# Ledger of designs, part 75: peptides against a protein of PDB entry 7BDX

Target 1, 212 residues: chain A of PDB entry 7BDX
Amino acid sequence: EMGAAACTLLWGVSSSEEVVKAILGGDKALKFFSITGQTMESFVKSLDGDVQELDSDESQFVFALAGIVTNVAAIACGREFLVNSSRVLLDTILQLLGDLKPGQCTKLKVLMLMSLYNVSINLKGLKYISESPGFIPLLWWLLSDPDAEVCLHVLRLVQSVVLEPEVFSKSASEFRSSLPLQRILAMSKSRNPRLQTAAQELLEDLRTLEHN

## One batch from the design tools (peptide; made by RFdiffusion4, then SolubleMPNN)

Design b1_p12_8_s2 (from b1_p12_8, 9 letters changed)
Fold by OpenDDE base, seed 3:
Structure b1_p12_8_s2 (fold): chain B 212 residues (1-212), chain C 212 residues (1-212), chain A 12 residues (1-12)
Amino acid sequence: as target 1 above (212 residues)
Amino acid sequence: as target 1 above (212 residues)
Amino acid sequence: MEFLQRLGEEMQ
């Protein structure tokens, strides 16, 4: 309980760029991020296969951790820190996104996807995550989720790949051969306006890339 | 481990007034401070009578909590929050200072005393703590500690009482009748210059009050 | 467009 409360407060204040700089400027940041992934992993492993996201202290703790990572990744120096000094955490986030079933731990998925999207703002970060083994299959796995928010954040991450020629070129063949086009087309007709727009924009970007 | 790391980071960033304001401006502050005292109490109760302060994750966690309270109390709005909305925490700190033996958990004592001193900057806070049952005996109990840092922070808190006529007048008889004068005189001859100065200043203040 | 996703406690 206390850990969750402390972490929640840290999450809240980490929305400030100056706080992120203070976190990273200290001597405790490395330890914090090195064990963050382990804590998140332990949580996911403790989930019995069919158990939905808990309104538990443990859930709040893990959500706060994922939120902190997202807020750190929202800052240029934070992204640099993550991609240089905390790659194991990025690997863990990718792993956990793969380990979670469609419909499982939706809020945590969203937070983790948001963190990955923020990391993708750095070309170095985008390269790192996109070169992770099974990254393209992972995107399609995640895109099979029934949750519109999960799908939205997956589409944003896909768009980060598509819009970066240096990254997309390396994965273009695999991407095109496995693209769940019908799924994305269905999303472009979603009643969720944010999902609809994201899917439409991606389809436009893809069409542009096929003509080039 | 993760809780301690998160709390340590929160402690570090709480040195900023803006971060304290952010903590208190949120909707999670009350919960945090309501369980802080319980966590500290649980720690103290778990200490086997003769066990010294641990270099444990638990110790670091509790120290970080005490540090956060101190940093909050260093800010005017933070003091106001504590004395208005988190009095149970102040009661717990006073209780724990009484429960700890001389020489036991010195670092935690120092942090807790620092928090009480900061709270004493508010007249309302000073009134609250000084009107706590057994407050004067507690000061003398703490002043029996062999640690110079503990004694220093006790003397600072004593001085806060002595320098406030509205507070001192209520306790003057009890204070004078139980004053460990010989102990304070001994401290005025301490090799620790900070302790020496604090004891000398207090003796001067006391002499001034006796002539009035 | 870079959308900086900064979340205080918005998802709690």
Scores: peptide ipSAE 0.046, ipTM 0.855, DockQ to the pose 0.186
Fold by OpenDDE base, seed 4:
Structure b1_p12_8_s2 (fold): chain B 212 residues (1-212), chain C 212 residues (1-212), chain A 12 residues (1-12)
Amino acid sequence: as target 1 above (212 residues)
Amino acid sequence: as target 1 above (212 residues)
Amino acid sequence: MEFLQRLGEEMQ
């Protein structure tokens, strides 16, 4: 209980850039983010494949951790820190997103995807995550999720790739050959306006790339 | 491990006034400080009377909690919050200081004493803690500690009482009758310059009060 | 357009 409470408060205050700088400026950041990855991994591994997202202190704790990572990644120095000093954490997040089944731990997936998206704002971050083994298959795996929020954040991450020529060129062949076009088309007709818009924009971007 | 790490970071960033305001501005603060007291109490109760301060994650966690309380109490709105909304925590801290034996959990005692001192900066806070049952005996119990830092912070808290006529008048008789004068005199000859100075100042203040 | 995402406790 106390761990979740403390971590939740840390999550809340980490919405401030100055707090992120303070977190990263100390000598504890490296250890914290290392243990964060381990803790998140342990949580996911402890989940029965059939267990839905738990309403528990443990879940809350892991959500808070993922939220902290997201907030850190929202700041330039935070992105630099993650990409330079916490690559293992990024790798862990990618792995966990792959390990989770569709519909499993939806809130956690959303937070993890948000963190990766924030990292992707930097070319260096985008390069790192997009060059991770199995990244493209992972995107499509995640895009099969029944949850609209998961799919939305996957689409945002896909857009980050598509909109960056230096990154997209490296994976363009695999991307085009494996693109779940019908799924994205279906999302463009979603009743969720955010998902609908994101899917439409991505489809437009993809069409533009085909004509260039 | 992760709890201690998160709490330690929260402690570190709570040195900022803005972070304290953020902590208190949310809807989680009340719960956090309630659980803080419970956690600290549980820790102290789990200590064998003969066990020294543990080098453990649990100890680190509790130290971080006490540190957070101290930092919160350092800010005006934090003091107001503690005295108005977290009195149970203050009572717990007072109780724990009484339960700990001389030389036991020195670091924790120091942090708890610092938090109480910070609370005592406000007249309202000083009134609250000084009117707590057994407060004067508690001060003398703590002043029997072999640790110079513990004694220093006790003396600081005693000074806060002595220097506030509205508070001191209520306890003056008990204070004078139970004052460990010989102990304070011994501290005024300490090789620790901070302790020496604090003891000397207190002795001067006490002499002044006897002449008024 | 890319948008930063910062979260307080909105996802709780």
Scores: peptide ipSAE 0.044, ipTM 0.853, DockQ to the pose 0.185
Fold by OpenDDE base, seed 1:
Structure b1_p12_8_s2 (fold): chain B 212 residues (1-212), chain C 212 residues (1-212), chain A 12 residues (1-12)
Amino acid sequence: as target 1 above (212 residues)
Amino acid sequence: as target 1 above (212 residues)
Amino acid sequence: MEFLQRLGEEMQ
């Protein structure tokens, strides 16, 4: 209980850039983010079946950890830190997103996807994530999720790839050959306005790339 | 492990006034400080004998919690919060200081004493603490500690009482009748310069009060 | 569009 409460507060205050700088400026940051990856992994491995008790202390703790990573990645120096010094954590997040089934651990998926998206703002981060083994198949796996918000954040991550020529060119052949176009088209007609917009924008970006 | 790491980071960043304001501005603060008291109490109750494994995760976790309370109490709004909304935590800290033997859990005692001292900066906080049952005997119990830093922070807390007429007048008779004068005089001759100075200043303050 | 996602207590 106390760990979850403390971590939740740390998550809340980490929404500040100055707090993120303070977290990273200490000698404990490296260890913290290493253990973060291990903790998130242990949590996912402990899940029996598809049902998650979202209100459990363990869940809240892991949600807070994922939130902290997201907030760190929202800052330039945080992205630099994660890509340079905490690659194992990024690898873990990618792994966990792959290990989870569609419809499973939706909130955690969203938080992890948000962290990856923030990392992808940095070209170095985007390169690292996009060159991870099975990254493109992972995107499509995640896009099969029944949750609209999971799909939204997947589309945003896809968009980050598509909009960077240096990154997209490396995976363009695989990307085009595997693109779940019908799924994205269906999302562009979603009743969820955020999902609808994200899918429409991505389709427009893809059309632009086909004509260049 | 992860809880201790997260809490340690929260402690570190709570050295900032803005972070303390953020902690207290949320809806989680009340619950957090309630659980903090319980956690610290559980830790002290779990201690077998006089030896503390200072490097254990449990110890580090509780040290971080005590540090957070200290940092919160270092800010005006934090003192107001503790005295108005977290009195149980203050009661717990006073209790734990009484439950620990001289020489036991020195670092934790120092952190708890620092928190109480910070609370005592506010007249309302000082009134609350000093009116706690057995407060004066507790001060003398703590002043018997072999650790110079424990004694230093006790003397500072005593000084806070002595320097406030509204507070001192209520306990003056008990205070004068029980004052471990020989112990304080011995401290005024300490090789530790901080302890020496604190004891000398207190003796001067007491002399001034006798002549008024 | 760099939409920096900062998550405070609102997502708890």
Scores: peptide ipSAE 0.066, ipTM 0.855, DockQ to the pose 0.185; fails the geometry check
Fold by OpenDDE base, seed 2:
Structure b1_p12_8_s2 (fold): chain B 212 residues (1-212), chain C 212 residues (1-212), chain A 12 residues (1-12)
Amino acid sequence: as target 1 above (212 residues)
Amino acid sequence: as target 1 above (212 residues)
Amino acid sequence: MEFLQRLGEEMQ
């Protein structure tokens, strides 16, 4: 309980850029983010047996950790730190997104996807995650999720790839050959306005790329 | 390990006034400080058996918690919060200082004493802690500690009481009758310059009070 | 679209 409470507070205060800088300016940051990845991995591995109650201290703890990573990734120096010094954590997040089943740990998936999206704001970060083994299959796997928020954040991450010609050109062939167009078209008709808009924008971006 | 790491980061960033305000501005502060007291109490109770290695994750976690309390108490709004909304935590800190043997958990004692000293900067805080049952005996118990840093922070806390006439007048009789003058005089001859100075200043303050 | 996603406790 105390660990979850502390992480929750740390998550809350990490919404400030100055706090993120303070976290990164210390000698503890590397260790913290290393253990963060291990903790998240252990949590996901523990799910295969017992339906971990989403309301458990362990779940709240891991959500707070994912929230901290997201907030760090929302800051320029945080993105730089993650891409330069915490690549294993990014690899872990990508792995965990692949390990989780559709509909499993929706909140954690959303937070992890938000963190990856924030990392993708950096060209170096976008290159790193998009060059990860199985990245394109992972995106399509995640788009099969029944949760609209998961799908929304996947579409945003896909859009980040599409909007960077240098990144998109490297995977354009694989992307075009495996694009779940019917799924994205279905999302453009979603009753969720955010999902609808994101799908429509991505479809517009893709059409533009076909004509260039 | 992860809990200790998170608390350590939270401790580090709580050195900022803005972070303390952010911690207190959330809806989680009351719960956090309640659990903090319980965690510290559980830790101290666990010491009676196994010599907890000072370097354990549990020890580091509790030290970080005590550090957070100290940093909160260093800020005006934090002192107000502790005195108004977290009195049980202050009671717990006072209790734990009494429960620990001389030389036991020196670092924790120092942090707890620093937190109480910071609370004592507020007249309301000083009144509250000085009116706690057994406060004067507790101070003298703590002055028996072989650790110079413990004794230093006790002397500073005693000085806070002495320098407030409204507070001192209520306990002046008990204070005078139980004052370990020989111990304080011995500290005024300490090789530790900070302890020496604190003891000398207190002796000067006490002499002034005898002549008024 | 560039949107910085900062989160407090809203996702809990």
Scores: peptide ipSAE 0.050, ipTM 0.852, DockQ to the pose 0.187

Design b1_p12_8_s3 (from b1_p12_8, 9 letters changed)
Fold by OpenDDE base, seed 1:
Structure b1_p12_8_s3 (fold): chain B 212 residues (1-212), chain C 212 residues (1-212), chain A 12 residues (1-12)
Amino acid sequence: as target 1 above (212 residues)
Amino acid sequence: as target 1 above (212 residues)
Amino acid sequence: MEFLQRLGEEMR
């Protein structure tokens, strides 16, 4: 219980850029983020198909960890740190997103996707995650999720890829051949306004790329 | 391991006043500090006379917790919070200082004493801790510690009492009747300059009070 | 449109 409480507070204060800088400026950051990945992985492995108790101390602990990663990735020096020094953590997040079934651990998926999106703001980060094995299939796997929030954050990540020519060109063939167009079109008609907007914007971006 | 790492980072960033304010401004602060006391108590109870492994994850976790409390107490709003909303934690710290034997868990004692000293900066805090049952005997018990750093922080806490007439007057009789004068005099001749100075200053303050 | 960086906040 205490670990979860402490980690939750750390997550809360990490919403400040200055706090993130302080975390990363210390000699304990590397160890922390290394163990973070291991902890998140252990949690997901322990679920073994069981319905996630969203309110468990373990769940809250892992949510807080994912939140901290998201906040770190939200600032330039944090992204640089993650991409340069914590690649294993990024790999773990990608792995876990693939290991989880549609509808499973939705809140954790959202947090992890938010972290990846933040990483994708930097070209170096975007290059790294997009070049991960199975990245494109992973995006489509995640878009099959019944949760609108998961789908929203996947669409945002897809948009990050599409809007960067240097990254998109490398996977353009695979991307076009496997694009779940009908799924995205369905999302563009969603009752969820955020999901609807994200899908519409992505479709517009894709149209623009076809004409260039 | 992860809990200790997270808590250690939280301790590190709590050195900032703004971070402390952020921690206390949330709705999770009360729960956190409640559990903090319980966790520290459980740790001390688990020692059962065993030599403390200073480097254990459990030890580091509790050290970080004590450090967080110290940092909270270092600012005005933090002291107000502790004295108004976390009295149980203060009581726990006083209890634990009494439960530990001389020479036992020195680092934890130092951190807890630092927190109490910070609390004592406010008259309300000083009143609260000094009116705790057995407070004066506790001070003398702690002054019997072989560790110079423990003794130093005890002397500082004693000085806080002595320099506040409103508090000192209430316990002056007990204080004078039980004062370990020979011990304090010995400390005034210590090779440790900080301990020496603290003891000398206290002796000077006591002399001034006898002449008034 | 560059989607604004989202800070992860404690999800209520």
Scores: peptide ipSAE 0.037, ipTM 0.846, DockQ to the pose 0.131; fails the geometry check
Fold by OpenDDE base, seed 4:
Structure b1_p12_8_s3 (fold): chain B 212 residues (1-212), chain C 212 residues (1-212), chain A 12 residues (1-12)
Amino acid sequence: as target 1 above (212 residues)
Amino acid sequence: as target 1 above (212 residues)
Amino acid sequence: MEFLQRLGEEMR
């Protein structure tokens, strides 16, 4: 209980850039994010059998951790830190996103996807995550999720790839050959306006790339 | 492990006033500090039998909690919060200081004493803690500790009482009758310059009060 | 347009 509470507060205050700088300026950041990855992994592995009580202390704790990572990644120095010094964490997040079944741990997925998206704001970060093994299949796996919010954040990440020529060119063939076009088209007709818009924009971006 | 790491980071960043404001501005502060007290109490109760590994995750966690309380109390709004909304925590800290044996958990004692001292910066805080049951005996109990740092912080707290006429007058008779004068005199001859100075100053303050 | 995501405790 106490751990979850402390971590949740840390999550809350990490929305501030100055707090992120303080977190990273100390000598404990590396260890913290290392353990973060391990903890998140342990949590996900524990789910294979038990009904995730969404409101458990453990769940809240992991959500807070994922939230912290997201907030760190929202800051330039945080992105640099993650990409340079906590690649294992990024790898873990990617792995966990692959391990989770559609509809499983939607909140956690969203947070993890948000963190990856924030990392992708920097070219170096985008390169790193997009070059991760199985990244393209992972995107499509995640895009099959019934949760609109999950899909939204996947689309955002896909868009980051598509909009970066240097990155997209490396995976363009695989991307085009495996693109779940029908799924994205369906999303463009979603009642969720955010999802609808994201899908429409992505489709437009893709069309533009086909003509260039 | 993760809880300790998160809490330690929270401790570190709580050295900032803005972070303290952020902690207290949310809806989770009350719960956090409630659980903090409970956690600290549970820890201290667990010590009655086992050799405290000073470097255990549990110890680190509790130290971080105590540190957070100290940092919160260092800020005006934090003191107000503690005195108005987390009195149970203050009571718990006082209780724990009484429960711990001389030489036991010195680091924790120091942190707790520092938090109380910070609370005492405000008259309302000083009044509250000084009016706590057994406060005077507690001071003397703590002053018997072999640890110079513990004694230093006790002396500081005693000084806060002595220097506040409104507070001191309420306990003056008990204070004078039970004052471990010989102990304080011995401290005034300590090789620890901070302890020496604090004891000397307190003795001077006491002499001044005897003449007024 | 890229939008940074900063979350306090919004996803409860």
Scores: peptide ipSAE 0.032, ipTM 0.848, DockQ to the pose 0.187
Fold by OpenDDE base, seed 2:
Structure b1_p12_8_s3 (fold): chain B 212 residues (1-212), chain C 212 residues (1-212), chain A 12 residues (1-12)
Amino acid sequence: as target 1 above (212 residues)
Amino acid sequence: as target 1 above (212 residues)
Amino acid sequence: MEFLQRLGEEMR
């Protein structure tokens, strides 16, 4: 309980760029993010049997951790830190996104995807995550999620890849050959306006790439 | 381990006034400080049998919590919050200072005393803690600690009481009748310059009060 | 490219 409360506070205050800088300026940052990955991994592994109540202290704790990572990734120095010094955490997030079943722990998936999206704002970050083994299959796996918010953030991440020629060119063949176009087209007709817009924009981006 | 790491980060960033304001501006502050008190109390109760290694995650966690309280108390809005909304925590800190044996958990005592000292900067806070049952005996109990840093912070707290006529007048008779003058005199000859100075200043303050 | 930096908001 106390850990969850503390992490929740840390998550809340990490919405400030200055707080993130303060966290990263400390000597405890590396250890914290290392343990963060381990903790998130342990949590996901614990889900295999019991429908964990989303309201458990453990869940709240892990959500807060994911939130902190997201907030850190939201600023340039945070992205640089994550990509340079916390690659294992990024690897863990990618792994966990693959380990979770469709519809499983949607909130956590959203937070993890938001963190990766923020990381992708940095070209180095985008390169790193896109070069991760199974990244493209992972994106399509995640697009199979029934949750609109998960799919939205996946589409945003896909868009980040598509909009970066240096990154996209490396995976273009795999991307084109495995693209779940029908799924994206279906999303472009979603009742969720954000999902609809994201899917439409991605489709436009993809069309532009076919003509070039 | 993760809890300790998170609390350590929160402690570190709480050195900023803006971070403290952010913590207090959230809806989780009350719960956090409530659980903080409970956690500290549980920790102290756990000490009755085993010399807890100061380096345990539990110890680090509790130190971080005490540090956060200290940092919150270091600013005006934090003091106001603690005195108005977290009195139980203050009561707990006072209790724990009484429950710990001389020389036991010196670092925690120092942090707790620092927090109370910071609270005492607020007249309302000083009134509250000084009106706590057994406060004067507690001060003398704490002055029996062999640790110079503990004694230093006790002397500072005593000085805060002595320098506030409205507060001191209420306890002056008890204070004078129970004052461990010889102990304070001994501290005024300490090799610790900070302790020496604090004891000398307090003795001067006490002399001034006898002449008025 | 308007990259929207998204800060994670505390989930209630």
Scores: peptide ipSAE 0.039, ipTM 0.845, DockQ to the pose 0.162; fails the geometry check
Fold by OpenDDE base, seed 5:
Structure b1_p12_8_s3 (fold): chain B 212 residues (1-212), chain C 212 residues (1-212), chain A 12 residues (1-12)
Amino acid sequence: as target 1 above (212 residues)
Amino acid sequence: as target 1 above (212 residues)
Amino acid sequence: MEFLQRLGEEMR
């Protein structure tokens, strides 16, 4: 309980760039983010298909950890740190996103996707995650999630790939051959306005790329 | 391990006034400090006379908690919060300082004493802790510690009481009747220059009060 | 302008 409370406070204060810089400026940052990945992995492995109660201390603890990673990735120096010094954490997030089933741990998925999106703002970060083995299949796997918020953040990450020619060109063939077009089209007609907009914008971007 | 790491980072960033304000500005602060007291108490109770290894995750976790309290108490709004909204934590710290034996958990004692000293900067805080049952006997109990750093911080807290006429006058009789003068005199001849100075200054302050 | 996602509070 105390650990969850402390992490929650750390998550809250990490909304500040100065706090993120302070976290990273210490010699304990590397260890913290290493253990973060391990803790998240252990949590996901412990779920063994059980719908853990969304409100358990363990869940709150892991949510806070994912939130901290997201806030760190929201800052330029934080992205640089994650991409240069915490690649194992990024690999872990990608792996965990693949391990979770559709509809499972929705809030955690959203936070992890948000962190990856923030990392994708850095070209080096985008390159790293997009070149990860199974990244494209992972995107489509995640896009099959029934949760609109998960799908929204997947679409945003897909758009980040599409909008970077250097990144997109390397995997354009695989991307196009496996594109779940019908799924994206369905999302473009969603009642969720945010999801609808994201899907429409992505479809427009893809059309533009086909004409060039 | 993750909890200790998170608390350690929170301790580090709490050195900033802005971070302390952010911690206190949330609705989770009360719960955090309540659980802090409980966690510290549970730790001390678990020691059962065993010299816990100074480097255990549990020890580091509790050190970080005590450090956070110290940093909160170092800020004006933090002192106000502790004195107004977290009196149970202050009571717990006083109790734990009494429960620990001389030479036991030295680092924790130092941090707790530092937090109380910071609280004593607030007149309301000083009044509260000095009016606590057994406060004067507690000071002398702690002053019997073989650790110079513990004794130093006890002397500083004693000085805070002596230098506030409104506080000192209320307990002057008890204070004088139980004063471990020989112990303080011995400290004034210590090889530790900080301890020596603190003891000398306190003796000078006490002499001044006897002549007025 | 892509908005950086900063989450200072628990997702409800």
Scores: peptide ipSAE 0.039, ipTM 0.845, DockQ to the pose 0.191; fails the geometry check

